# Peptides against a protein of PDB entry 5TUV: the designs that were tried, part 40

Target 1, 107 residues: chain A of PDB entry 5TUV
Amino acid sequence: KEVIDRLRYLKAEIEDLELKERELDQQKLWLQQSIKNVMDDSINNRFSYVTHEDICNCFNGDTLLAIQAPSGTQLEVPIPEMGQNGQKKYQINLKSHSGPIHVLLIN
Target 2, 107 residues: chain B of PDB entry 5TUV
Amino acid sequence: AQECQNLEVERQRRLERIKQKQSQLQELILQQIAFKNLVQRNRHAEQQASRPPPPNSVIHLPFIIVNTSKKTVIDCSISNDKFEYLFNFDNTFEIHDDIEVLKRMGM

## One batch from the design tools (peptide; aimed at target 1 I67)

Design b2_p21_4_s1 (made by RFdiffusion4, then SolubleMPNN; from b2_p21_4, 9 letters changed)
Fold by OpenDDE base, seed 1:
Structure b2_p21_4_s1 (fold): chain B 107 residues (1-107), chain C 107 residues (1-107), chain A 21 residues (1-21)
Amino acid sequence: as target 1 above (107 residues)
Amino acid sequence: as target 2 above (107 residues)
Amino acid sequence: QILKHINLSKYPGKSFLFDSS
């Protein structure tokens, strides 16, 4: 009786958890779409920017590059290879399919 | 019973997934709030200045920030249409997305 | 879906997509 009761309890709880997980999945989808809609709004898009001052306040020293690119732009970091001079090369590859990429030197 | 033990494991797995999804939803909510706050700030600032900022003085979303040492040599190869960029660094670098920047800004 | 502080140079092959979320 004890084992059977425990089995029934666990099955019922798992069923409830399945429902909860589906609820969360739907909420995530909805929220992602909401964010997209807000960002795609013409007025919001006009004001969707940060300033050089904003960036400088977020980071201390070093060299800062701001890379603006359209949504969907691909960024890849290949395995570093040795250059002709024997120096290891670190790379970032950017590829946009919908518009130009703009780079700003902040610091 | 073995069946009960298997269900206990599944139950725990589902509970952890639910917890993770709840956290992800919270982050999305914060992202949306941060974006709305950014838009509001910029609208107010432009109203006070009675003009938009110069075109190359701001970084439009989406963007990333690349951070590297001031000693790092950076070379950049750009396609004619500016759709493809190849950055070469002689040292390591860090990448921060716009979401993190907004968080650091206190949005 | 938020990216925290990442040094991608230490993680070869890591890919990133410009996205709103």
Scores: peptide ipSAE 0.079, ipTM 0.864, DockQ to the pose 0.037
OpenDDE base, seeds 2, 3, 4, 5: peptide ipSAE 0.027, 0.073, 0.026, 0.084; ipTM 0.849, 0.861, 0.851, 0.864; seed 5 fails the geometry check

Design b2_p21_4_s2 (made by RFdiffusion4, then SolubleMPNN; from b2_p21_4, 9 letters changed)
Fold by OpenDDE base, seed 1:
Structure b2_p21_4_s2 (fold): chain B 107 residues (1-107), chain C 107 residues (1-107), chain A 21 residues (1-21)
Amino acid sequence: as target 1 above (107 residues)
Amino acid sequence: as target 2 above (107 residues)
Amino acid sequence: QILKHLDLSKYPGKSFTLDSS
């Protein structure tokens, strides 16, 4: 009867875990929507920026580019290919569908 | 016995999936908090300065940061409407999203 | 979604989208 009892216990626990997983899935969806709403708020959107100083404090020793683009902008980093001169091409391809892209040289 | 083993494997799989979902949820919470803190900081700063920052002195979300060696040559091709960008680097680079930047800022 | 830290050497050919969520 030990095996039968173990089976019942495991089935009951799995049922509880199924409920917990569904709860977490719903919480994630709600939080994602909440974040979207907060960021889309007109006042929050007005103040949703960082400064050059902020970036410089986060990074040092290298050339820094800041690329601001609308949500949904496609970013592609293709596999490096050999160029015409035999040099590997390291590329970033950006494609926006909703607005212009802005680039700033930080340092 | 075999049925018990199958259920135990399923139980463990669900536990790990739940753990991952909990971690992802925590990250989303931290992102929302960081964004709210950023907005609050900027609102306060602009109130103290009694003016908004110059347009080209800040980076609006969403954005990415590209860092590369100071010796890296960067070429950029831009479409007329600025919807498409092609960056060419003669060396490797790193990309950091705005979420990571906010974390590094301590938001 | 864009990764937190993307290195070209580690993620060649990967495509991302900027998202405000």
Scores: peptide ipSAE 0.061, ipTM 0.860, DockQ to the pose 0.040
OpenDDE base, seeds 2, 3, 4, 5: peptide ipSAE 0.033, 0.030, 0.030, 0.029; ipTM 0.851, 0.852, 0.853, 0.853

Design b2_p21_4_s3 (made by RFdiffusion4, then SolubleMPNN; from b2_p21_4, 8 letters changed)
Fold by OpenDDE base, seed 1:
Structure b2_p21_4_s3 (fold): chain B 107 residues (1-107), chain C 107 residues (1-107), chain A 21 residues (1-21)
Amino acid sequence: as target 1 above (107 residues)
Amino acid sequence: as target 2 above (107 residues)
Amino acid sequence: QILKHINLSKYPGKSFTFDSS
């Protein structure tokens, strides 16, 4: 009796959890689309920027590069390898398919 | 008994997935709020200044910030159309996305 | 998906795309 009752309870709970998970999946999809729509709005897009001061307030003490690139731009950080001079190479590879990439030295 | 145990495992798995999805939704909500606050701030600032900022004084979304030591030597090769960039560093670096920057800005 | 923070020492070979969300 106890095992049978537990099985029934667990099955019912799992069904409830399945419904909850589907609800969350739909909410995520909706929210992602909402964010996209807000960012693609012409007025919002016009004002979707940060300043040098903003960046400097977030970071200090080091060299800061700001890389502005279109959505969909591919960024790759390959595994560091030894260069021709015997020094380890640290690299960032950027590839845009829709527009130019712009780089700013902040400090 | 074995079926009961299997369902217990399944229940726990689903509970953890739901928790993770709830956290992801909260993060998306915060991102949207941060973006809206950024837009509002910039609109107000430009109204007060009665002009837009100079084109190269701001970083438009989406962007990333590369942080490296002041001693790091950075070499950059750029394609003629500026669609491809290769950065070479003689030391390690950190990458921060625009979402992280907005968080640090308190948006 | 863009990572919040990428450290070269922790994520060698990592790649991602710029995304608005």
Scores: peptide ipSAE 0.097, ipTM 0.862, DockQ to the pose 0.039
OpenDDE base, seeds 2, 3, 4, 5: peptide ipSAE 0.027, 0.027, 0.032, 0.028; ipTM 0.848, 0.847, 0.851, 0.853

Design b2_p21_4_s4 (made by RFdiffusion4, then SolubleMPNN; from b2_p21_4, 10 letters changed)
Fold by OpenDDE base, seed 1:
Parts: sequence; C-alpha cells; structure tokens
Structure b2_p21_4_s4 (fold): chain B 107 residues (1-107), chain C 107 residues (1-107), chain A 21 residues (1-21)
Amino acid sequence: as target 1 above (107 residues)
Amino acid sequence: as target 2 above (107 residues)
Amino acid sequence: QILKHLDLSKYPGKSFLLDSS
C-alpha cells in the first residue's frame, strides 16, 4: 500500500511539473519575441547605443575595441595555432550576412 | 520499489530543469529592463543636448567589446564591403557582449 | 548567442552569433 501510494503521488507530481515546464517554455518564447519587438521598434532602435564613456566606465587598463555588427553575424575564435613565424595566432573571425561591420578603438 | 526510484529520478530531473528555465527567464527580464533603461537615458540625454551624438562617438547595439593588453599588437583585415573581418592578436584577449556591458553600466 | 565574458583560453574553436536579444 505504501509503495502504491508513493507511485500515485510521484506520477501526479510529475504531471504537475510537466505543466509547469510547458508554462515556462511558453513564457520564454513570449519574452524573446517581446524583446525582439522592443529592439526592432524604430524609436528604440534609434536610441539603442552606448558611448565611449560608458565603455570606459566598464573597463580600465587595457586596449578596448568595440565591434558593432548586425544580428546574426558569425563570430569565430579558432583554436590558436602556430603561425609562419612560430608565433601563436590569436584570431577573431567575423562574417556578416546582412550589413557592414564597424569597429571603434575606445582607448 | 524500482519504479518508485525511477520516478523519483525523473522528478528530480524535471525540478532541476525547471529551476534552470526560471533562471533563464529572469535573465531575459533583466535584459529587457536594461535595454529600456538605456533607451530612456539616451532619449533624455539627446533632449538635453538638443542634438544627437556624433556618429563615431557611440556604439550601436548589437556589439561586442574586445579587451586585450595595451602591449598586444592587433592586425585587422577587412573585406571591401566590410562584411568580413579578420583580427589577429599576438596575445590573448577577452570578449564581452553588449548584455554584460549594460549590466556593468547599471542599467 | 555570445557568452558573457568570453575568454580565448576557455573557449577555443567555439563559434558564436551576435544577437541583440
């Protein structure tokens, strides 16, 4: 009886958890679409930027590059390999499919 | 008994997955709030200045920040249409996305 | 999707997509 009761309880709880998980999945999809809509709004898009000062306040002591690229731009950081001069190559590869990439030196 | 154990494992798996999904949802909410705050700040700033910022003084979203030592030599190869970029560094670097920057800004 | 605070030493060979979402 104890085992049977435990089985029934667990099955009922799992069913409740399944419902909760589906709810969270739907909420995530909704929120992702909401964020996309907010960012794609013409007014919001016009003001969706940060300044050099903003970046400098977030980082200090090093060289900072800002790379602005369209959504969907491919970014690849290959495994460092030895170059022709025997120096390791540390690389960033960027490929945009929808627009130009812009680079700013912050400091 | 074995069936109970199997269901308990399944229950725990679902609980952990739900916890992760809840955390991800919270992060999305914070991202949306940060973006809205950024837009509001910039709108107010431009109203006070009565002009938009100079084109090369701001970084439009989406973007990434590359942080490297001041001693790092950076070479950049750019395609004619600026759709492809190849960065070469003689030392290691860090990449930070715009979401992290907004967090550091306190948005 | 771009990871928060990506370090070359930690994520060699990994590819990402820039996304404003």
Scores: peptide ipSAE 0.034, ipTM 0.859, DockQ to the pose 0.040
OpenDDE base, seeds 2, 3, 4, 5: peptide ipSAE 0.025, 0.041, 0.025, 0.033; ipTM 0.848, 0.854, 0.849, 0.857; seed 3 fails the geometry check

Design b2_p21_5 (made by RFdiffusion4)
Pose (drawn by RFdiffusion4):
Structure b2_p21_5 (pose): chain A 104 residues (1-83, 87-107), chain B 106 residues (1-49, 51-107), chain P 21 residues (1-21)
Amino acid sequence: KEVIDRLRYLKAEIEDLELKERELDQQKLWLQQSIKNVMDDSINNRFSYVTHEDICNCFNGDTLLAIQAPSGTQLEVPIPEMGQKKYQINLKSHSGPIHVLLIN
Amino acid sequence: AQECQNLEVERQRRLERIKQKQSQLQELILQQIAFKNLVQRNRHAEQQARPPPPNSVIHLPFIIVNTSKKTVIDCSISNDKFEYLFNFDNTFEIHDDIEVLKRMGM
Amino acid sequence: SSQFYHLDSSSGKPFHLRLTE
């Protein structure tokens, strides 16, 4: 039949696709780890910052609000329902205080 | 028969997912070289100049909130701990550290 | 001119501030 070996063929490709995902899952997990190791060198943390000019060059006009918080800080944005509509940002920081810079 | 329809749908799924994973994989690489160059760039600027901490500097990680000039922004802290509430009377946009690093080059 | 705020919520004390008008 045309269908029974449409199966055997498809059932012979997905394992290549399955192993390719396993490989891609391993590559991603220790690429992320190598990223964590670089952003927590004490020397590298010292220079891991951006200036006002940089932000102004990438955001034309308007009011810009820069919010800095420690890693793992959770940011929750509810739906713009009505109660006047509500546009709000719920920030939760357990590891430390947050720093807010008003960009001009 | 339906064991044929199930695997063709599953195949495309795996394909569409494996493709997106290869995309985020290179983006993660781009994230690291952009971070390395950003650090190298700041070190070079400090040899020609030190900028003060609370001003003119934003440490990673961070977010950029963009809204209209006529928009009023309120900041509220309550009795509950580890909570921050920002209110806007109009729409806004949130951008990440990764995107701003891309927009600036590297 | 830019403005900077250091905010802490670990104390549980209520605090309200308007950033812009």

Design b2_p21_5_s1 (made by RFdiffusion4, then SolubleMPNN; from b2_p21_5, 7 letters changed)
Fold by OpenDDE base, seed 2:
Structure b2_p21_5_s1 (fold): chain B 107 residues (1-107), chain C 107 residues (1-107), chain A 21 residues (1-21)
Amino acid sequence: as target 1 above (107 residues)
Amino acid sequence: as target 2 above (107 residues)
Amino acid sequence: PSKYYLLDSSSGKPQYIRLTE
């Protein structure tokens, strides 16, 4: 009896959790679409940038590369495996499908 | 008893997923707010300057920041159409996205 | 093997592989 009652309770709770999870999934989807709409707005798009100063204020002491690419650009970071010359490979591969990639050296 | 234990594990798994999704949703909300603040800042700045910034002085979203030591040698291979970039580093690096940058900017 | 990502400011999952010593 106790086990049966516990099972019923757990099943009911899991059902409620399933509903909650679906709700969150929908909220995420709508929010993502909202963000895209805001970013795609012509006025917002015109002003959707940061400056060199902004970047310098966020980081210090190292070489900084700013890579601007269209939304949807593919970014690959291979696991640093050993290369032919005995050193690990540290790589970034970018592939855009909708426009050119722009790279800026910040410092 | 075993079925009860299985459901308890499932319940806990779902609770953790829900927690993660709630966190992601909060992050998206903050991202949207940060973006709106960025746009507002830039609009105000350009109004005061009565001109847009030079094209090569700003980094348009979306972008990433690559941070590496000043001693790191960076080689870059670019396709003719500039749609593909291959970066090679002789040492480790860090990648930061525009979301993190906006956070560090206090947006 | 490699890690692959898409540039998307609305992903809600800002995760990149950091190559550190």
Scores: peptide ipSAE 0.271, ipTM 0.877, DockQ to the pose 0.036
OpenDDE base, seeds 1, 3, 4, 5: peptide ipSAE 0.240, 0.278, 0.101, 0.188; ipTM 0.880, 0.880, 0.858, 0.875; seeds 1, 3, 4 fail the geometry check

Design b2_p21_5_s2 (made by RFdiffusion4, then SolubleMPNN; from b2_p21_5, 8 letters changed)
Fold by OpenDDE base, seed 3:
Structure b2_p21_5_s2 (fold): chain B 107 residues (1-107), chain C 107 residues (1-107), chain A 21 residues (1-21)
Amino acid sequence: as target 1 above (107 residues)
Amino acid sequence: as target 2 above (107 residues)
Amino acid sequence: PSKYYLLDSSSGKPQHITLTN
């Protein structure tokens, strides 16, 4: 009897958790769409930028590349492999399908 | 008894997934807030300056930051027709997204 | 002062560029 009652309770709880998980999934989709809508707004888009100073304040002492690319741009970072000269290759491959890519070198 | 244990494991698994999804939702909310704060900052700054910043002095979202040593040699191949960038580094690098930058900026 | 370089894939012909500080 106790086991049966426990099983019933667990099954009911799992059902509730399934509902909760679906709710969270829907909320995620809603938030993602909301963010997209906010970012795509003409006024917000006009002011959606950071400055060189902003970047320099976030990072110090190194070479910084700021790469602006359209949403959906493919970013590939291959696993470093040994090159022909015996040195590891460190690479970044970018491919945009919707617009130009802009790169700024920041010292 | 075994069925009860299986359901308890399943319950715990679902609880963990829900927790993770809740955390992800919170991050999305923070991202949206950060973006709105960024826009507000920039609007105010441009109003005070009575002009927009020079086009090449800012980095528009979305973007990534590549951080590497000052001694790192960076080669870049650009294909305009494909909007493709191929970066080669002779040393390691780090990649940071715009979300992380906004966080570091305190937005 | 810092030097800044801009690379634009929409300008000019495909090319190989070495970025230096």
Scores: peptide ipSAE 0.047, ipTM 0.855, DockQ to the pose 0.466
OpenDDE base, seeds 1, 2, 4, 5: peptide ipSAE 0.041, 0.040, 0.036, 0.045; ipTM 0.846, 0.854, 0.846, 0.857; seed 1 fails the geometry check

Design b2_p21_5_s3 (made by RFdiffusion4, then SolubleMPNN; from b2_p21_5, 7 letters changed)
Fold by OpenDDE base, seed 5:
Structure b2_p21_5_s3 (fold): chain B 107 residues (1-107), chain C 107 residues (1-107), chain A 21 residues (1-21)
Amino acid sequence: as target 1 above (107 residues)
Amino acid sequence: as target 2 above (107 residues)
Amino acid sequence: PSKYYHLDSSSGKPQHITLTK
């Protein structure tokens, strides 16, 4: 009897959790769309930028690359391996299929 | 019973997923707030300056930042159409998205 | 919305990410 009651309780709780999870999924979709709408607004889009100073303040003393790439661009960071010259290869591979990639050097 | 144990495991798994999704939602909310704050800051700044910033002084969203030591040598190979980029670094680097940058900016 | 990821070359794992807007 106790086991049966526990089973019923657990099943009911899991059902409630499923509902909650679906609710959160829907909220996520809604919020993502909301963010998109806000960013796509003409006025907001006009002012959706950071300055070089902003970036420099975030990364003291570092060399910085700002990369602007189209949606769908593939970014690959391979495992660093020893090159033929005995140096580890630290690489970033970018491949776009929809447009050119823009890169800015800061510092 | 084994069935109870199985359901308890499932319950816990669902609870963890829900927690993760709640956290993700909170992050999205913060992203939206940060973006709105950025827009407001820039609008105010341009009003005070009575002009937009120089075009080469700003980075429009979306973007990513690659940061590395100022001593790091960066080699970049670019395809003719600028659809493919290969970056070679002689040292380690970090990649940050615009969301993280906004966080670091205190937006 | 735009979606990028934090990556580190020291991770020791290959990273292949599609940048989304």
Scores: peptide ipSAE 0.130, ipTM 0.872, DockQ to the pose 0.035
OpenDDE base, seeds 1, 2, 3, 4: peptide ipSAE 0.068, 0.050, 0.072, 0.056; ipTM 0.864, 0.855, 0.856, 0.860; seeds 1, 4 fail the geometry check

Design b2_p21_5_s4 (made by RFdiffusion4, then SolubleMPNN; from b2_p21_5, 8 letters changed)
Fold by OpenDDE base, seed 2:
Structure b2_p21_5_s4 (fold): chain B 107 residues (1-107), chain C 107 residues (1-107), chain A 21 residues (1-21)
Amino acid sequence: as target 1 above (107 residues)
Amino acid sequence: as target 2 above (107 residues)
Amino acid sequence: PSKYYHLDSSDGKPRHITLTK
């Protein structure tokens, strides 16, 4: 009796959790679309930038590269492999499909 | 008994997944707020200056920041159309996306 | 003082640029 009751309870709870998870998935989808719409707005897009000062305030002491690229640009960071000289290769590969990439050296 | 245990494990798994999704949703909300705040800041700044910033003085979204040691040598190969970039570093680097930058800016 | 540089390949051919601080 106890086991049967527990099973019934758990099954009912899992069903409720499934509904909750689906709700969250839908909310995420809607929010992502909302963000996209806000960012794609012409006025918002015009003002969607940061300054060199902003970046310098966020980071210090190192060399900073700012890489601006169109949405959808592919960013690849290969697993470091040993080079011919015995040095690991640290690489970033960027490929844009919709426009040029712009790179700034900061500081 | 075994079925009960299996359902309890499943219940816990779903609860954890829901928690993760709730956290992700909150992050998206914060991203949207941060972006809106950024836009508002820039709009106000340009209104005060009565002009847009110089074209090469700002970093437009989306972007990434690459952070590496001041001693790191960076080689960059750029395609003629600027659609492909290959960065080679002689040492390790860190990558930060624009979302993280906005967080660090306090947006 | 901090200097800011732009990487460019406006010469119409692939370029190899070494960036140093």
Scores: peptide ipSAE 0.089, ipTM 0.860, DockQ to the pose 0.440
OpenDDE base, seeds 1, 3, 4, 5: peptide ipSAE 0.100, 0.082, 0.076, 0.080; ipTM 0.860, 0.858, 0.858, 0.858; seeds 1, 3, 4 fail the geometry check

Design b2_p21_6 (made by RFdiffusion4)
Pose (drawn by RFdiffusion4):
Structure b2_p21_6 (pose): chain A 104 residues (1-83, 87-107), chain B 106 residues (1-49, 51-107), chain P 21 residues (1-21)
Amino acid sequence: KEVIDRLRYLKAEIEDLELKERELDQQKLWLQQSIKNVMDDSINNRFSYVTHEDICNCFNGDTLLAIQAPSGTQLEVPIPEMGQKKYQINLKSHSGPIHVLLIN
Amino acid sequence: AQECQNLEVERQRRLERIKQKQSQLQELILQQIAFKNLVQRNRHAEQQARPPPPNSVIHLPFIIVNTSKKTVIDCSISNDKFEYLFNFDNTFEIHDDIEVLKRMGM
Amino acid sequence: SPLVSAEELEEQEEPFNYTFK
């Protein structure tokens, strides 16, 4: 039948696709690890910053609010319901204080 | 028969997912070279100048909140711990450290 | 494109959650 070996063919491709994903899952997990190792060298953390000019060049006009918090800080944004609509940002930081810079 | 319809849908799924994984994979590579160059760029600027800590500098990780000039922004801290509440009377946008690094080149 | 915008949340009718990396 046309269908029974449309199966055997498809069932012969997915393992190549399955192993490809396993490979891609391993590559992503130790690429992320190599990224973690670079951003926590003490020398690299010393220069891991951006200036006002950089932000202004990438954001034309308006009011800009820069919020800096430690890693793992969670940011929760609810739906714009009505109660006047509510536009709000819920910030939870367990590892330390947050720094807010008003960009001009 | 429906074992044929199930695997064709599953196949495309795997394909569409394996493709997106290869995209985020190179994005992660781009994230590292952008970070490395950003560090190298700041070191070079310090040899021609040190900028002060609370001003003119934003450390990673961070977010950028963009809203209109007529928008009022409120910051509230309550009795509950490890909580921050920002209110806006109008719409806003949130951008990440990764995107700003891309917008500035590397 | 932004990470998230208020207009996108209004259209999706879903909350947004993000964790700093």

Design b2_p21_6_s1 (made by RFdiffusion4, then SolubleMPNN; from b2_p21_6, 10 letters changed)
Fold by OpenDDE base, seed 5:
Structure b2_p21_6_s1 (fold): chain B 107 residues (1-107), chain C 107 residues (1-107), chain A 21 residues (1-21)
Amino acid sequence: as target 1 above (107 residues)
Amino acid sequence: as target 2 above (107 residues)
Amino acid sequence: KPLVTSEELEKLKKPFSYTLQ
């Protein structure tokens, strides 16, 4: 009887957790859409940028590449491997689907 | 009972997923706030300067920042359709997204 | 925290993927 009662309790709790997880999923979708709407607004879009100075203040002493690309652009970083010439290959692959990629060197 | 133990494991798994989703939701909220603050800052700055910033001095969202040593040699190959970019580095690098940059900026 | 580092990928021995938003 105790085991049966425990099973019933656990099953009911799991059902409640399923509802909570679905609620969080919906909230995430809503918030993602809200962010998209805010960013796509014409006025907000005009001012959706950081400056060269902003980046320089965030990072010091390094070579910086600022890569601006359309939303949905895919970034792939393979595992660094030894090349045929005996040096390690460090690589970044970018695939855009909707527009050009713009690269700025910050030094 | 074995069935109770199985349900306890399932309950714990769901609780951890819910915790992760709650954290991700909070991050999205912070992203939206940071973006709104960025837009407000830029609008105010342009009003004070009575001029937009030079085009090549700003980085429009979305973007990524690649950080590497000053000694790193960077080669870039662009596909024929201009939609694919391949960056080759002879040394290690770090990649940062625009969300992290806004955080570092204090937005 | 960086999105990814090349050193991290060497340790994990797993490729990294990301989509700009």
Scores: peptide ipSAE 0.634, ipTM 0.908, DockQ to the pose 0.934
OpenDDE base, seeds 1, 2, 3, 4: peptide ipSAE 0.625, 0.625, 0.621, 0.617; ipTM 0.908, 0.907, 0.907, 0.908; seed 4 fails the geometry check

Design b2_p21_6_s2 (made by RFdiffusion4, then SolubleMPNN; from b2_p21_6, 11 letters changed)
Fold by OpenDDE base, seed 5:
Structure b2_p21_6_s2 (fold): chain B 107 residues (1-107), chain C 107 residues (1-107), chain A 21 residues (1-21)
Amino acid sequence: as target 1 above (107 residues)
Amino acid sequence: as target 2 above (107 residues)
Amino acid sequence: KPLVTSEELEKLKKKFSYTLQ
């Protein structure tokens, strides 16, 4: 009797959780679209930038390289491998599809 | 019973996914807020200056920041179509996305 | 002046892969 009741309870709860998960999935999609719309707005896009000062305030003492690229640009960091000269290769690969990539040296 | 145990495992799995999705939603909300705050800041700043910043003095979203030692040598190679960029470093580096930068800025 | 080809880039093994947003 107890087992049967527990089974029924669990099945019902799982069903409720499925509904909740689907709700959250939908909310995520809506929020993602909202963010996209906000960023694509002409005024917002015009002012969607940070300054050199902003970056310098976020990071200290090292070389800071800013790479600006269009949305959808692929960023790849290969596993470091030994190069021909016996040095490990530390690389960043970028693949853009919709526009130019801009590089700025901050410091 | 075994069936109860199986359902408990499934229940817990679903609860964990829900928790993760809730956290992801919170992050998206914060991203949207941060972006809006950034836009407001920049808009106000340009109004005060009565001019936009110089083109090469700002970094437009989306972007990444590469942080590496001052001693690190950085080489950049570009593909024929100029859509692919290869950065070579002689030492390790860190990558930070624009979202993290906005967080560090307190947006 | 371009120094790398698409083919060369594709040969690189990936540790991390992301898309800018």
Scores: peptide ipSAE 0.054, ipTM 0.854, DockQ to the pose 0.232
OpenDDE base, seeds 1, 2, 3, 4: peptide ipSAE 0.021, 0.022, 0.023, 0.024; ipTM 0.852, 0.852, 0.854, 0.858; seed 4 fails the geometry check

Design b2_p21_6_s3 (made by RFdiffusion4, then SolubleMPNN; from b2_p21_6, 11 letters changed; failed a check: too like the target's own chain)
Amino acid sequence: KPLVTSEELEKLKQKFSYTLQ

Design b2_p21_6_s4 (made by RFdiffusion4, then SolubleMPNN; from b2_p21_6, 10 letters changed)
Fold by OpenDDE base, seed 1:
Parts: sequence; C-alpha cells; structure tokens
Structure b2_p21_6_s4 (fold): chain B 107 residues (1-107), chain C 107 residues (1-107), chain A 21 residues (1-21)
Amino acid sequence: as target 1 above (107 residues)
Amino acid sequence: as target 2 above (107 residues)
Amino acid sequence: KPLVTSEELEKEKKPFHYTLQ
C-alpha cells in the first residue's frame, strides 16, 4: 500500500533527522566548551577587552554605559511599569555571585 | 492519511530545528574567530605601546552595553551584599551584548 | 540586533533574562 510505504519512509527519515540533531547538539556543546577554554586561558584573558573607542565606533549619538561583570552574572529587565508618581519606570537588575560589577560611562 | 500528515509535520519541524542549530553553530564559530582576532589585535597594540592600557580605558569581557538618550537620567543603586546592582532610567533604553559589539567592530 | 529594548518589553509584556558568558 502506498500509504504504508510513505509512512515507513517518513519514519525512517525522521530517525535520520534525530541522529543529525543529536550530532549538532554534541557539536554545540563541544564548541561552547572550546570557546570557554580559549577565553579562560591566562594569555587570552589578559587581552580580552575592548576600548572606549571601539564602543564609540559601534554606537553614536547616545549615552553609552558599559557594564562589565563576571561570567554567570544574571541580567533581569522587568516590564516597564508606572511608578507611584505616574512616571514609567525603566529598570535593569544585575546579580553577580563571583565578583564585582564595574560600570563605565563611555560618552 | 492523518498519520502521514502528522509525520510530515514532524519531519518539517525537525528540519527547521536542524537548520536553526546549524545557524547557531556557525554563529559560535564566528564568535570564537572574533575573540581570537580581538586578542591578537590587543596583543599587538600593547606590544607597540610597550605598556598595557590604563585600567579605566578598557572594558573586559564579558560585558553589556546600555544605550539610551543623552537626556535620560540614570540612577545606580548597589545592594547590601554589593553584588546586586539596580539601574533606574527615566526613559527607554537598549541593551547589547559583547558578541554584538565584536561583530560591529568587524572582528 | 540588541539583546533587548524597553520598547520590546512593553510590547511583548514579558520580562527579559540573560546570563553573561
């Protein structure tokens, strides 16, 4: 039956796609670990920075804050809501667990 | 048949996920390349200058950039444990990660 | 390109969470 053959074909293809997806997942994990290792290397870490000029060249016309924090620092941005005075509150929350947060005004 | 249609939908869903994962892997590769290029640039620059940059002139990874209007009033509060930061803005803002910055820098 | 904008949050009505890496 043609329908049965189509079902068998689709099931086999889905199985192959599952294998491919698992392969990609493993590659992602490997690459993420590789990036971590490269960034954590003492020499690379020493030179893992950008300059004020770099940031200014990426953005123009506005106030720029650079917030540097340890890996694993959590960023939360709540939905803007009306304050008690009727003004909208725009907020950013940062929580670090392993070290200080450093804030720089770029311009 | 309905079963055939269900499997075709599943097949297409998996194909789309695989495509997304392939794209994500490519982005990770580009991130690693960008980081290596950044390190190389900075090593060369410091060699030419025969000194490291001033501590407040650079932004170490990882970091985020907050972009807001020049007219925006920004308040920063630090929690009791000194590991939590609260930023209040009286107007809208944008947040960018270090990965985007490196891309904009052409690394 | 941006991780998030306040305008996007107002539109989507969802808080944003991110972990530095």
Scores: peptide ipSAE 0.640, ipTM 0.909, DockQ to the pose 0.935
OpenDDE base, seeds 2, 3, 4, 5: peptide ipSAE 0.626, 0.627, 0.460, 0.635; ipTM 0.907, 0.907, 0.904, 0.908

